# Designs tried in a protein design run: peptides against a protein of PDB entry 7Z53. Part 57

Target 1, 150 residues: chain A of PDB entry 7Z53
Amino acid sequence: PRIKNQADCIPFFRSCPACPGSNITIRNQINALTSFVDASMVYGSEEPLARNLRNMSNQLGLLAVNQRFQDNGRALLPFDNLHDDPCLLTNRSARIPCFLAGDTRSSEMPELTSMHTLLLREHNRLATELKSLNPRWDGERLYQEARKIV

## One batch from the design tools (peptide; made by RFdiffusion4, then SolubleMPNN)

Design b2_p17_2_s4 (from b2_p17_2 with A2S A5S K6R P12E)
Fold by OpenDDE base, seed 3:
Structure b2_p17_2_s4 (fold): chain B 150 residues (1-150), chain A 17 residues (1-17)
Amino acid sequence: as target 1 above (150 residues)
Amino acid sequence: DSFLSRFQPVPEGVVPL
C-alpha cells in the first residue's frame, strides 16, 4: 500500500516516503524496494535458492516460470513447495500456493510479486536476446550475462 | 481485479516468457 499522508514522512525515494507509524507490511515493501537494485530479490542471495530459481532443463539461461498459470501468455513466478503454505490458508477457494523467489516476502504483497514477475520476464527476455546474438554461449553464460544487465 | 484473478492456465507444452 502507498502511504497517503506524506506530511509525517521522510522522503526516501522520489515517490516513496518512510513513515515511523507504518505497519510491518509497508516497511517490508520499502525494504524490498531498496534491495531490488541488485535484483537479489529475484535471483536469490544463496546458491541453493538461486539454482532452484533457474530453469535447468535447457541451456538457455532462463529463470524458472510457473507451469500451471500464466498472465495473458506471459510468465508468472514458479510456485514454492511449502509444507504449511500460508498462501493456501488465506484463500482456500483459490488454491494458489506461495510463489518461489529470491525473497520469501514475494507472495505477501501483490506489488512485490508483480515486481519480481516483471524482473523475471525481463531476465528471460534478455537471455533470449543474448542467445540470439551469441549462439555459442551456454546456459550459465547466458544466465550470468542477463543477470548483469538486469 | 486482484493479481490472482489474472491467472490463466498454461497450455500443455507452452513455456511462457
Scores: peptide ipSAE 0.246, ipTM 0.831, DockQ to the pose 0.580
Fold by OpenDDE base, seed 4:
Structure b2_p17_2_s4 (fold): chain B 150 residues (1-150), chain A 17 residues (1-17)
Amino acid sequence: as target 1 above (150 residues)
Amino acid sequence: DSFLSRFQPVPEGVVPL
């Protein structure tokens, strides 16, 4: 994976405080994810989930992004459609649902949320560039080629 | 700058990257 800018990381918000961790631990965990990325955490390990993580409204090969919120014009992870959304139950005032990702832990660990967001943006960046370079590629080809590069 | 303050509404027809 090509993570260009860690400044693109999104801070995490929790209503309930977790056990305090050191900044070093957080950074090491992020570095471990960047060095040994299992694509299944971003793309899903099963085909039905993988399809739900994709933007199927066009032939751009993009991963789905949040339809309600953006971060200064940058993409956020899409929200999941959980029957009993634990994220909504945790903070009823914030009204932020759990994020949808290949790994269900994306909303459980702030580090994963940030990493998934970065990898989402990187995939979509790659897919966009690949579309520019290969205008005749369809969405499936763009998605698969971007996935292989990430 | 709170986490929630960074969430801006997506304009209609826009797909953020």
Scores: peptide ipSAE 0.243, ipTM 0.824, DockQ to the pose 0.452
Fold by OpenDDE base, seed 5:
Structure b2_p17_2_s4 (fold): chain B 150 residues (1-150), chain A 17 residues (1-17)
Amino acid sequence: as target 1 above (150 residues)
Amino acid sequence: DSFLSRFQPVPEGVVPL
């Protein structure tokens, strides 16, 4: 996507930003579509990553959210903790790290980030509702059931 | 108004939804 005004955006680490018609772009679009369909961008395709994307501080079955910032009171994706964070290097003045997501492309494609954020919020909403309806469910059950619905 | 202007600090102990 073309960013017309960088001042209105958070910094992303874009791979090949000057190559909109490249094979890389085509592949990213296909992968983005697939990730959206199977929600793998939200939950991760591998168990170790999936665990890191969850809020394990309680038994509410929530996905982890940003602990520094919220978006007008609503959740944002958590930041990753990379030693050599490419997002920080992209725009040193903004000092916004890469987001932690189910795939590595979340911080490269703003459209994916937006959809991931929406699905994150939806998961946590569902988990919260499920907890209300099923008080005896533990965090694992809540997480899995919410995941099925998303 | 910008996207960055929408960022607010998360209060301690709060999990945004």
Scores: peptide ipSAE 0.216, ipTM 0.810, DockQ to the pose 0.479
Fold by OpenDDE base, seed 1:
Structure b2_p17_2_s4 (fold): chain B 150 residues (1-150), chain A 17 residues (1-17)
Amino acid sequence: as target 1 above (150 residues)
Amino acid sequence: DSFLSRFQPVPEGVVPL
C-alpha cells in the first residue's frame, strides 16, 4: 500500500534487530538493490515465506496473486494476513492491508511494491509459457525454472 | 490516490496474471 503520511511511525517487525544502521529507508533501498540480483524480494529468502508466496492450488508453478483486487485485469501482490496490520493502522482512509512479498518490508516503499508486482507478473508469465512448452512439467518444475529465468 | 484507484474487484473464478 502507498503511505500517505511518511511522518507516521510504522510498526513493522524487524527480523534482524541487531543489524546496524539508523536509517530504515536507506537500508530498505540497499536490500532491494541487492535482492534484485537473486530475486529474493520476489520469492522470499526463507522457506516458509517462499511457500506462502506460491499458488499451491494447482500445478502451474505460479506465485500467489491478490484475490480481492486486480489492476485492469493484471495481477497484484497478495495481501498478508497480519493480526495488527500496520498498513491499515497507518492509513485508515485507504483501508488497504499490507502486501505479502519476498521482502516483508515491501509495503514501506511504494516503489518496491511496484517492482515486486512487475516481477510477480513476469514470473507468472514465464511459468505460463514454460507450461505451454513443457506440458509434462509439474508445478515445482515450472516454479523453479521460471525462478531461474527471473 | 491514483495508485489505489486502479484497484478493481477480481471477477469470480478468475486468476489474474
Scores: peptide ipSAE 0.252, ipTM 0.833, DockQ to the pose 0.580

Design b2_p17_3_s1 (from b2_p17_3, 5 letters changed)
Fold by OpenDDE base, seed 5:
Structure b2_p17_3_s1 (fold): chain B 150 residues (1-150), chain A 17 residues (1-17)
Amino acid sequence: as target 1 above (150 residues)
Amino acid sequence: SAEEELEREATKLALQP
């Protein structure tokens, strides 16, 4: 996604076909992307990684989001906690650490960041809506159901 | 299951923006 509020965001910008617009447009782009991209890149293909990508602090079934930055109030991918962060080494002036995603290529290929961010946002949106529709669902149910829809 | 898939699709449509 395009970072709109650069004042509050990390100094990171990548082109995205899903530019800001109607929610319908965003959904269409996400649907197109999911046809070509394995959702495991967002959720992780292994359980230990999958757990690290989730927000386990509540029962809302959400994926973890960046705790330091937002994109005009919208979620960004969380940072990984690498001792020797290669992303920091590539550009010391930007001081942008690698993002945590279901695929390590997200750190190696920043072009994937936009897509992963969109899918993160969509998952959390779906989980939120599902919670509204099913208030008694726990976080696991919400997470799984949202994942299935994405 | 087939029922689960149908329900998921219905939910997906309902949750569209």
Scores: peptide ipSAE 0.022, ipTM 0.585, DockQ to the pose 0.029
Fold by OpenDDE base, seed 3:
Order: C-alpha cells, then structure tokens, then sequence
Structure b2_p17_3_s1 (fold): chain B 150 residues (1-150), chain A 17 residues (1-17)
C-alpha cells in the first residue's frame, strides 16, 4: 500500500541495490542470509551486540526498545550509537540516527527495519507471556525461551 | 515458527501496493 501521509514518516537511508561489493558488503549479505534462518538479524550473532539489543534494566527478558519514539504506542527499534553515523550523515536535517539491530543494514532497508520491528514486538510479547506463565524464571531464561520460539 | 509466519506476512505486505 502507498503511504499517503509522508509527514508522519521517519526518513530512511536507502542503499543502492546495485552497488559494487566490498568484502564488508559480501559479509553482510552472507550474514543476512544466515539471519533469515536463525533470527540472528534480530538478536545479533555476537555476544556484545546481543547484550546491547537487550533490556538489561529488569529481569523480564525483553529486547531494548526506542526511548524517543513509538508507533501509536507500539515499540520501535532502539537507536544505535555510531561514531559518524551514516544515517545522520546522509540526511543532516532529519537528525535521525541508525537503528540498532542484529543486522547493521537495518536502517538502509525499510523493509528489513519493518521486519525487525515486528520480530522485536513479537519477542517482547512472548517474553511477557512466558513471565506470566512462569513467574519464577529470571530475565535470562525468559529471553532465551522467547528467542527459541521466535 | 513465529518467525516463519511473520516473514510470510511481511512478504505479503511488501508485495502489496
């Protein structure tokens, strides 16, 4: 469907689909394919990134959400904290940084961002439900069990 | 899985005008 009200849209940086591949680009593509199977695009494939994607302020096993913006009360991906943030550099007037996700290209492809957002919401929904069903589980257990279901 | 279902729905939505 065509978005009619563009004023409500967050501007995205869009990469060229036909750009020449660097080693980094090839690696990102391979990682993206792998993430399609194991959801590493959502949770991160490396432990430091995985920790940054989690909400560590409580024992609810949740993924971190955006602290500045919501979508009609629903969660959005958190912002990354990049030195020389490419999203800020491409559109200096918008002042919107890149989103933090398991795939660093999340902000370059709106479709990917949307999918990550949906999976973020689903994880948090599952973790919340699991907490209700299993009140004795700590945040680590809730996070891992929700991750297995997603 | 939930992931597979969401991916299918996302694909449907992405292909819609």
Amino acid sequence: as target 1 above (150 residues)
Amino acid sequence: SAEEELEREATKLALQP
Scores: peptide ipSAE 0.025, ipTM 0.512, DockQ to the pose 0.030; fails the geometry check
Fold by OpenDDE base, seed 4:
Structure b2_p17_3_s1 (fold): chain B 150 residues (1-150), chain A 17 residues (1-17)
Amino acid sequence: as target 1 above (150 residues)
Amino acid sequence: SAEEELEREATKLALQP
């Protein structure tokens, strides 16, 4: 999603991946982006990564969110803790670290950031609703069930 | 699915400046 409130959000900006005026290019870019959209891109394909993407501070089954910034009160992806953060290296003036996502290529493809963010929000929304519907479910159950719905 | 819907919208947004 777009940053709606610049005052409360990180100054993250990404370029348009498609060439203006080229329908073919746009379509190809859409297809390329779509090819990356699966459960693994959001949740991770490996258990260690998946755990890192989760909010493990409670039993709500939530994905981790950015602890420093929000988009007008809405969640953003958490920052990764990379020693050699390529996002910082590529744009030193912005000083914006890479986001943590299930697809490790997210750092290379910032165009997917919005998609990841939306799916993050959707997961957390679903998990919250599931908790309301099933108050006895633990965080693991909530997480898994929300993941199935997404 | 929610993912499918969000995929479409997010993709559109991702391609927009």
Scores: peptide ipSAE 0.018, ipTM 0.551, DockQ to the pose 0.029
Fold by OpenDDE base, seed 2:
Structure b2_p17_3_s1 (fold): chain B 150 residues (1-150), chain A 17 residues (1-17)
Amino acid sequence: as target 1 above (150 residues)
Amino acid sequence: SAEEELEREATKLALQP
């Protein structure tokens, strides 16, 4: 398995954990894939969500990253702040909330979580490079330009 | 594209047991 130490596993919420290959999982995957056209699964398709996904503490055009955890020094998705967080309810012992991403299903499927994480990292990488190339760009410009490249 | 590449990598990672 990708994660060798089970103690380090992040719990995921599944609508139908006993239904691998079910229509639900397929639909979720398809929905996620369709969003790749505009990368809305990463950036959010709604403005309120999109804003919550951004790092607004600076003018670097970055997406928000997890403030508590990293993956071997690399960024993870931020946690969401959900009432009745399904991820917490799924595995109470782990006490890890759902991740926040452009797709609300980010913590339902590890595949999506991985992809969102990678794209998060890529966006932030691009934004950083764009800042270097265009030091006069503000955070909004950097964010938008990086988003177009991803 | 960067997106396509990352998608492939994510898929690989996700498929790992």
Scores: peptide ipSAE 0.021, ipTM 0.569, DockQ to the pose 0.033; fails the geometry check

Design b2_p17_3_s2 (from b2_p17_3 with A1S Y11T R12A R15L)
Fold by OpenDDE base, seed 3:
Parts: C-alpha cells; structure tokens; sequence
Structure b2_p17_3_s2 (fold): chain B 150 residues (1-150), chain A 17 residues (1-17)
C-alpha cells in the first residue's frame, strides 16, 4: 500500500524502516518508492515503450534484460536503439549505448539507472515467484500482477 | 493471496540476519 503521510516516512532508504514505529514491510517500502517516483519510469507510460521493455520471447511476464552484459550474473537494463545515441556520442571509444527504460533520461542520471536496475530485478523476481505460485498464468497475467506489486 | 504470500516472504527475508 502507498504511504499516505510522506512527512513521517523515508521510503528511499531501503535498509531501514520507511516509517519509524510502524510495521512497514520491505514490500511497502518498495511500493512507496514506486508510487513516489512514478512506476512509469520503470514500465513506461506509453504502450509501445512498455512493450519494448518486456521480454516477449516467453510467457514468463518478465521485463527485458541486457543481452550483452551482466553485473556479476545479475541483470542489467537492456540497451536502447537510438539512431543518434547520445551515450555513444559522448564516449565514442566505449561504444556503450544508452539504456532502455521508462524514462529516456535513465542513462543521463546514474542514480536513476541504478534504481531502474534494482526495480527491473525486483519485477523479474516477483514474476518468477508468481509463476511458481500460479503456474497456469500466462505472461500477460504474470507481468500485470508483478507490476501491481512493485 | 499471492500478494500476501510474497509480502510474508519479503518480511521473512528482511528479518534474516
């Protein structure tokens, strides 16, 4: 559930309770973060973008992950496909394109990139768990239910 | 239901030393 009184809560600190003296679960803190930041930053606010952010190769309801790189075996954001990729232009020797996220500014602000990466991993974790709990659900159902929880 | 179970699991993980 969304925390209504943000003045008494610090939802962006995941290592500590969001609201002192309350029984706030880690899930509630995640929900507070996504509601505060706007989950559209992760999932996209437009349907074409939202589809591009999903893994459509299976019926697991997963978000797409980087196919070239991992962080010690953990998922990274997929690359965008921009004609004039500003990330490629700013560092021509690295040849690393911008990441694809719900916000095009994700690669311009490393803090957002990190947050989006964590939420990507969390979504995929949730979708995987939901598949285990509900094996008859298709990819669309798994994706939507995981999105509701994040 | 599914959300409640996941919340319980998340809580259990958070309480693990």
Amino acid sequence: as target 1 above (150 residues)
Amino acid sequence: SAREELEREATALALQP
Scores: peptide ipSAE 0.024, ipTM 0.455, DockQ to the pose 0.027
Fold by OpenDDE base, seed 4:
Structure b2_p17_3_s2 (fold): chain B 150 residues (1-150), chain A 17 residues (1-17)
Amino acid sequence: as target 1 above (150 residues)
Amino acid sequence: SAREELEREATALALQP
């Protein structure tokens, strides 16, 4: 397994169990990856969701990051705020809520979560770089330009 | 593009047992 310390793992909610090594699992993963071509799965396709995925506390054009956890100092997806959080219901002991992403399945597939996380980090990296290159750009411009590059 | 690279990496990770 890729994860060395299982105790540090975030539980995922899955509607159906996946068979290890099955072609079905592989196909699902591939299909999930292909859904990111238009970036809507990362940034959200609807404006309210897109806004929730952004860091609106500044004009840096950043995506929101998890405020509770980091991956060795690196950003993780923010948690969603669901009334009946299926991730919490799946593992009540862990008390880890679902992630918020453009794809509602972000907490169902670890691979999807990983990709979202990587794209989050890349976006924020790009936005930061763009800010350095274009100091007068506002957050909207930075966000949009970074989104185009990602 | 950065996306393409990340998608390739993600695919590689996803296919790892």
Scores: peptide ipSAE 0.026, ipTM 0.532, DockQ to the pose 0.028
Fold by OpenDDE base, seed 1:
Structure b2_p17_3_s2 (fold): chain B 150 residues (1-150), chain A 17 residues (1-17)
Amino acid sequence: as target 1 above (150 residues)
Amino acid sequence: SAREELEREATALALQP
């Protein structure tokens, strides 16, 4: 996601590639995204992580979203709560913690973060639509059905 | 699929300055 409103958004710093004009770097990043990102990257491969990625405050089947920042009203990934947060350690000036996603490395690659954010939004969109279509479904059903579609 | 569409969107965003 492109954060346009700096007042309400975290500063997303993209590491300048060594060759900004090289199509090779872009292709490698795209290939990494396509090969690495599956449903487990969004939802977590382990049950404890999967539960932490969910919004358990309601029965809407939503994934958790960032509680501090939004992108022009759109959801961002929640922050992780790491004692030794590598994202804080690598860039002390930015003071932005790692995002919580299905893979702990999501914050290391801006493109992965963007993709995970989009998939988060898509899941929540689907869950919301499914709730509208099936108002009797509980949060678990909504979550699972949205997950199957994503 | 929705995933494929989102991957395309993510790619497009990544290519923007």
Scores: peptide ipSAE 0.025, ipTM 0.532, DockQ to the pose 0.029
Fold by OpenDDE base, seed 2:
Structure b2_p17_3_s2 (fold): chain B 150 residues (1-150), chain A 17 residues (1-17)
Amino acid sequence: as target 1 above (150 residues)
Amino acid sequence: SAREELEREATALALQP
């Protein structure tokens, strides 16, 4: 099983909830991974989205992180702010909105969410390291350089 | 690269039941 602790499962939105078939899920995940070359799933393919994914509160070149939750002290993806949030609709009791990522499918599959989360963490780690190595770099430079390395 | 490693990990996770 992908999630060991089912009690702490995050609700995900599925376009086809009646399609529990492993084959379809795997194919979708693989397809999402094929776009991995440009890391657009993390950073966004469109500039407005890319800006929303960044932490603009400082000049550290970081991606935005969840302000409500952490994973044992580690960063999680920020929540999106959708009026009709499909993740909220999927599981009303959980009341967990969709995560915001470069790919709108980030909250459809746990594996994608996990991957995006890991890459978020890696970007922020890299940006932090680059800042220490290059203290004169501004947030834009740090962001771009970290993006190139990821 | 970090990306390649994460890609492999994600692929492995995707194939898990």
Scores: peptide ipSAE 0.025, ipTM 0.520, DockQ to the pose 0.028

Design b2_p17_3_s3 (from b2_p17_3, 5 letters changed)
Fold by OpenDDE base, seed 2:
Structure b2_p17_3_s3 (fold): chain B 150 residues (1-150), chain A 17 residues (1-17)
Amino acid sequence: as target 1 above (150 residues)
Amino acid sequence: SEREELEREATALALQP
């Protein structure tokens, strides 16, 4: 599969490492894409996850971004904090944990990671723009309104 | 929409080896 928006070599956990073009892989990707209807793959479908995906350090309504790495100055998904992180187990030498996204499989498929990254950036862009247009909106309002637009 | 465009792109990526 074609991988875009990858500045650095990042290891991914593969459910079917020997068959990147297998039906299983495609199915998983398609299944993840079904969540596009409500963008739950980005925002999370459960409140605890959704909260973890947000930047709660301010009232800007932003999604959390990676604190260690950037893609040529642009945001990447934050790392998850998984016990028995499969991404770390896949490539121990790389020492790159799984990304945190609304879809727990974000780090299994680079294409999804890229997409989620783009949507992350778009959300944050929108939230920033909305803040500019509506200075009185708090973080919750900004987050929700940006989520509706994405 | 941006989402729709990204969905199409993601689909294309998924189908490409």
Scores: peptide ipSAE 0.020, ipTM 0.505, DockQ to the pose 0.027; fails the geometry check
Fold by OpenDDE base, seed 3:
Structure b2_p17_3_s3 (fold): chain B 150 residues (1-150), chain A 17 residues (1-17)
Amino acid sequence: as target 1 above (150 residues)
Amino acid sequence: SEREELEREATALALQP
């Protein structure tokens, strides 16, 4: 959600909310932005999620990409596999699931979806270049080294 | 630098009405 009442807000700092009287949803959004420092919103903060975000079909250290859609030949975030997918329930005619990302709120915060997509592409680009430079590195090494650069 | 730029942009968007 956006901050609607800017009159009660102060300049944004990572250490405090811009609007101290804001509701929980706004605070959660700010907290998500602060967690961006370690790129956990892209890679996941939990090991099971992190593994699901990776392409485990090869040793290239890539993040998983959407298997159904591309953006003019460029990668999109993979879909999540939720039983009761809120994105599917919101618009049943569209039949588009929520995206899978390091933060479950990625599809609820559309402004972050583009950022996650860009970082996905950047990671995969970096991993590809690292593979070229270091052909003996396995997928784990490539993934970790690319993650450190992003 | 890319991360920093994206973080600033995301913050700006989040604070917009």
Scores: peptide ipSAE 0.018, ipTM 0.492, DockQ to the pose 0.026
Fold by OpenDDE base, seed 1:
Structure b2_p17_3_s3 (fold): chain B 150 residues (1-150), chain A 17 residues (1-17)
Amino acid sequence: as target 1 above (150 residues)
Amino acid sequence: SEREELEREATALALQP
């Protein structure tokens, strides 16, 4: 599906102490450019965010997945835990929270949501295969090696 | 690369009506 108008995008802002200024548009553009090189859109460029995007319940090196919904048995992005969730505020009828991803635009543009979802699935696929090939690797090693391949 | 393939796939999805 195509974005037909600007109303299809929802306002979303996350604080970043390392980022100069509070202009969400400029920040999102920078994130998009960096994602071309290092996939920061998937893993996050800030360490606290990167940790929140990981599944830390095991030693499988997986990224976190949605705990409420799946797409025909396949993983979706996890929801963010914002007190004042802008996605809920923008569309009160849908009652769907913002997705959590390395790129703050993940819930603003459906195209980015799709891409992040695909890359999430690919990372977890790679981590699973690496675990099979290297049973002795811990979660950190699996995560880093899968990230390197993506 | 794997990422490039997935980006192309995502672009194709974005262009769907």
Scores: peptide ipSAE 0.020, ipTM 0.522, DockQ to the pose 0.035
Fold by OpenDDE base, seed 4:
Structure b2_p17_3_s3 (fold): chain B 150 residues (1-150), chain A 17 residues (1-17)
Amino acid sequence: as target 1 above (150 residues)
Amino acid sequence: SEREELEREATALALQP
């Protein structure tokens, strides 16, 4: 395993196929496949979610990043703010909430988490480059242009 | 194509022991 210290592992919530609501997971999987082309898994398919995924503290057009943790100085997905956070319920000692992403499955599979993380980093990289190339662009323009390129 | 490359990289990272 890449992570040697298990204490450094972030717990993931995996839905049980036999649990009530399995139809929701199937729908989410189909939606994720459809969203692959437009990257809505990263940006969100609804405007309220899309706004929550953005860094609104500046005019750099960035997606929000985790404020508590980094990966060797590189960005991680921000945490969600769920009333009944299934990730916290899975491992109470770890106290790691679910990640916030355009796809609700981001905290269920480490593969999806990794993909979302990489695309988050790529968006922010692109937005940074676009800012350098176009210093007069505001945050909205930078965000939209980076989104189109990803 | 860029997204496809990132997906492959994500898979490799996630599956690394």
Scores: peptide ipSAE 0.019, ipTM 0.535, DockQ to the pose 0.034; fails the geometry check

Design b2_p17_3_s4 (from b2_p17_3, 6 letters changed)
Fold by OpenDDE base, seed 3:
Structure b2_p17_3_s4 (fold): chain B 150 residues (1-150), chain A 17 residues (1-17)
Amino acid sequence: as target 1 above (150 residues)
Amino acid sequence: DAEEELERKATALALQP
């Protein structure tokens, strides 16, 4: 979301709304917008993160999905594995860790979480369709081709 | 839209030798 006014407060899932006004926050927002254009918020901008976001258990070119939860049978983002998981710390009773995404703020902004979830589902849909159309493609090819379409 | 792009991609691949 575009912040139109520096006085605008953004609701955070884990805490009270924050009113960003620092250059750092503005820069982060610009980076998020840029990442949206190239979908790096979904796939990760760094290779180690990108690998962690992929399903490496098969050659289907899929992104990893949550292994514990589904949304009425539909995929959710996988959980991150943070040493001091802020999502666990802010809601100790729920015991739900932060989601893993290309943007580390995915669990801080529910809107980003929703968008990432939708794009995850779309990628996996596309990869599945591409596998049907091109059965000889390996997981790397399927992943890259689906990524180009998203 | 992703669906149109997928169809375009599939067509392009089919046309490749």
Scores: peptide ipSAE 0.027, ipTM 0.652, DockQ to the pose 0.057
Fold by OpenDDE base, seed 5:
Structure b2_p17_3_s4 (fold): chain B 150 residues (1-150), chain A 17 residues (1-17)
Amino acid sequence: as target 1 above (150 residues)
Amino acid sequence: DAEEELERKATALALQP
């Protein structure tokens, strides 16, 4: 996300900080574009991951959000629970883990993180509106319908 | 259009018993 409050910057892990490889950049851009079209970067392409990205604590059909940080009151991606989290190794003093998203590169490229965050917010917005409009829908229905709209 | 879709969903609900 564009962290509006730069004081709350979260460190990112770049797989190759010293590799200006044009090829990697191009592939990442293409993948980001494709993920944007199908929103798979947000929802995940595999069901196990998709479930981990959801807020299962209620029937609101929401995606999980970060519980430690917000961007000026707005949602951020949740942290992953990696045993060997590379983001924790980037800055040991900060002790901020990688983000959990449908795209594993979410914490490697701030640009992708921004897009993921925007779509996360949009999904949750839509799910909230759908709940208001359709109060009888359960969390699964809300999630699926919001996903279809995104 | 997301807003239009939301409106359709609201309408659909209203038509359901």
Scores: peptide ipSAE 0.033, ipTM 0.656, DockQ to the pose 0.049; fails the geometry check
Fold by OpenDDE base, seed 1:
Structure b2_p17_3_s4 (fold): chain B 150 residues (1-150), chain A 17 residues (1-17)
Amino acid sequence: as target 1 above (150 residues)
Amino acid sequence: DAEEELERKATALALQP
């Protein structure tokens, strides 16, 4: 059944590739998406969580990625290290821990997990490109600049 | 202005497929 109540729908803004928009319009659309999604879901709203979501092994400004699994070579969200992991308790056969994300609901809503994964990949892509363009930037600068773009 | 330009260039390049 078609959801009649559009108020319950999360609108996804799709960039029209055919619009001769300036690079600014593309950025605004991405920013609108992240503002709507609340980028805090990816980066964390609190500094301790935000630090835990970062790759601290280098100065590349990257978000942490899963160290056990990849999706055909592409990054996945890291696992959280919860003592009493509710994800392991709910589905013992899968043996998949909760994902570490900026929102604790990441494991409750697979759709959000997918979005978080995409935004993780995008951030890391941006940080990588920014490093190429600005080789003297440290990890903090790269992280912050990439975060601003996402 | 220089930072903004660098940011724009960086964004433009990063957004390229």
Scores: peptide ipSAE 0.029, ipTM 0.664, DockQ to the pose 0.029
Fold by OpenDDE base, seed 4:
Structure b2_p17_3_s4 (fold): chain B 150 residues (1-150), chain A 17 residues (1-17)
Amino acid sequence: as target 1 above (150 residues)
Amino acid sequence: DAEEELERKATALALQP
């Protein structure tokens, strides 16, 4: 593996860790790609989830970012708050909770995590840019307009 | 799409109240 220290790795939880068939991953990728059209995998399809994915501390229209970790100063997905966090159970030494994203599979597939992270960053970039262009827009407008662009 | 993004930004600017 490219990462030598397993403790530094983000654990992933799969419902079927031993499934030999690539078909499940392919299907999941297709589902992720289809959800990409409406970006529901990033923003969530349910209002409670969507709210949890947003930064509600300001009127900047941003998505919430991880408060514990950054990637060389760049945003990561926020952690979920699960009672029995399967990600913590997957790798107890890493002590990394599951990510919170619009797609509940975000912590099951590294590809999804990466994609969600990139789109999170893109959304926040767009929202920031839109704020610059439209200083009078509130957080809701910024969020929605950025979401449309993503 | 970058072009579409730019168009949306321009529109957003033009439509700013």
Scores: peptide ipSAE 0.032, ipTM 0.668, DockQ to the pose 0.049

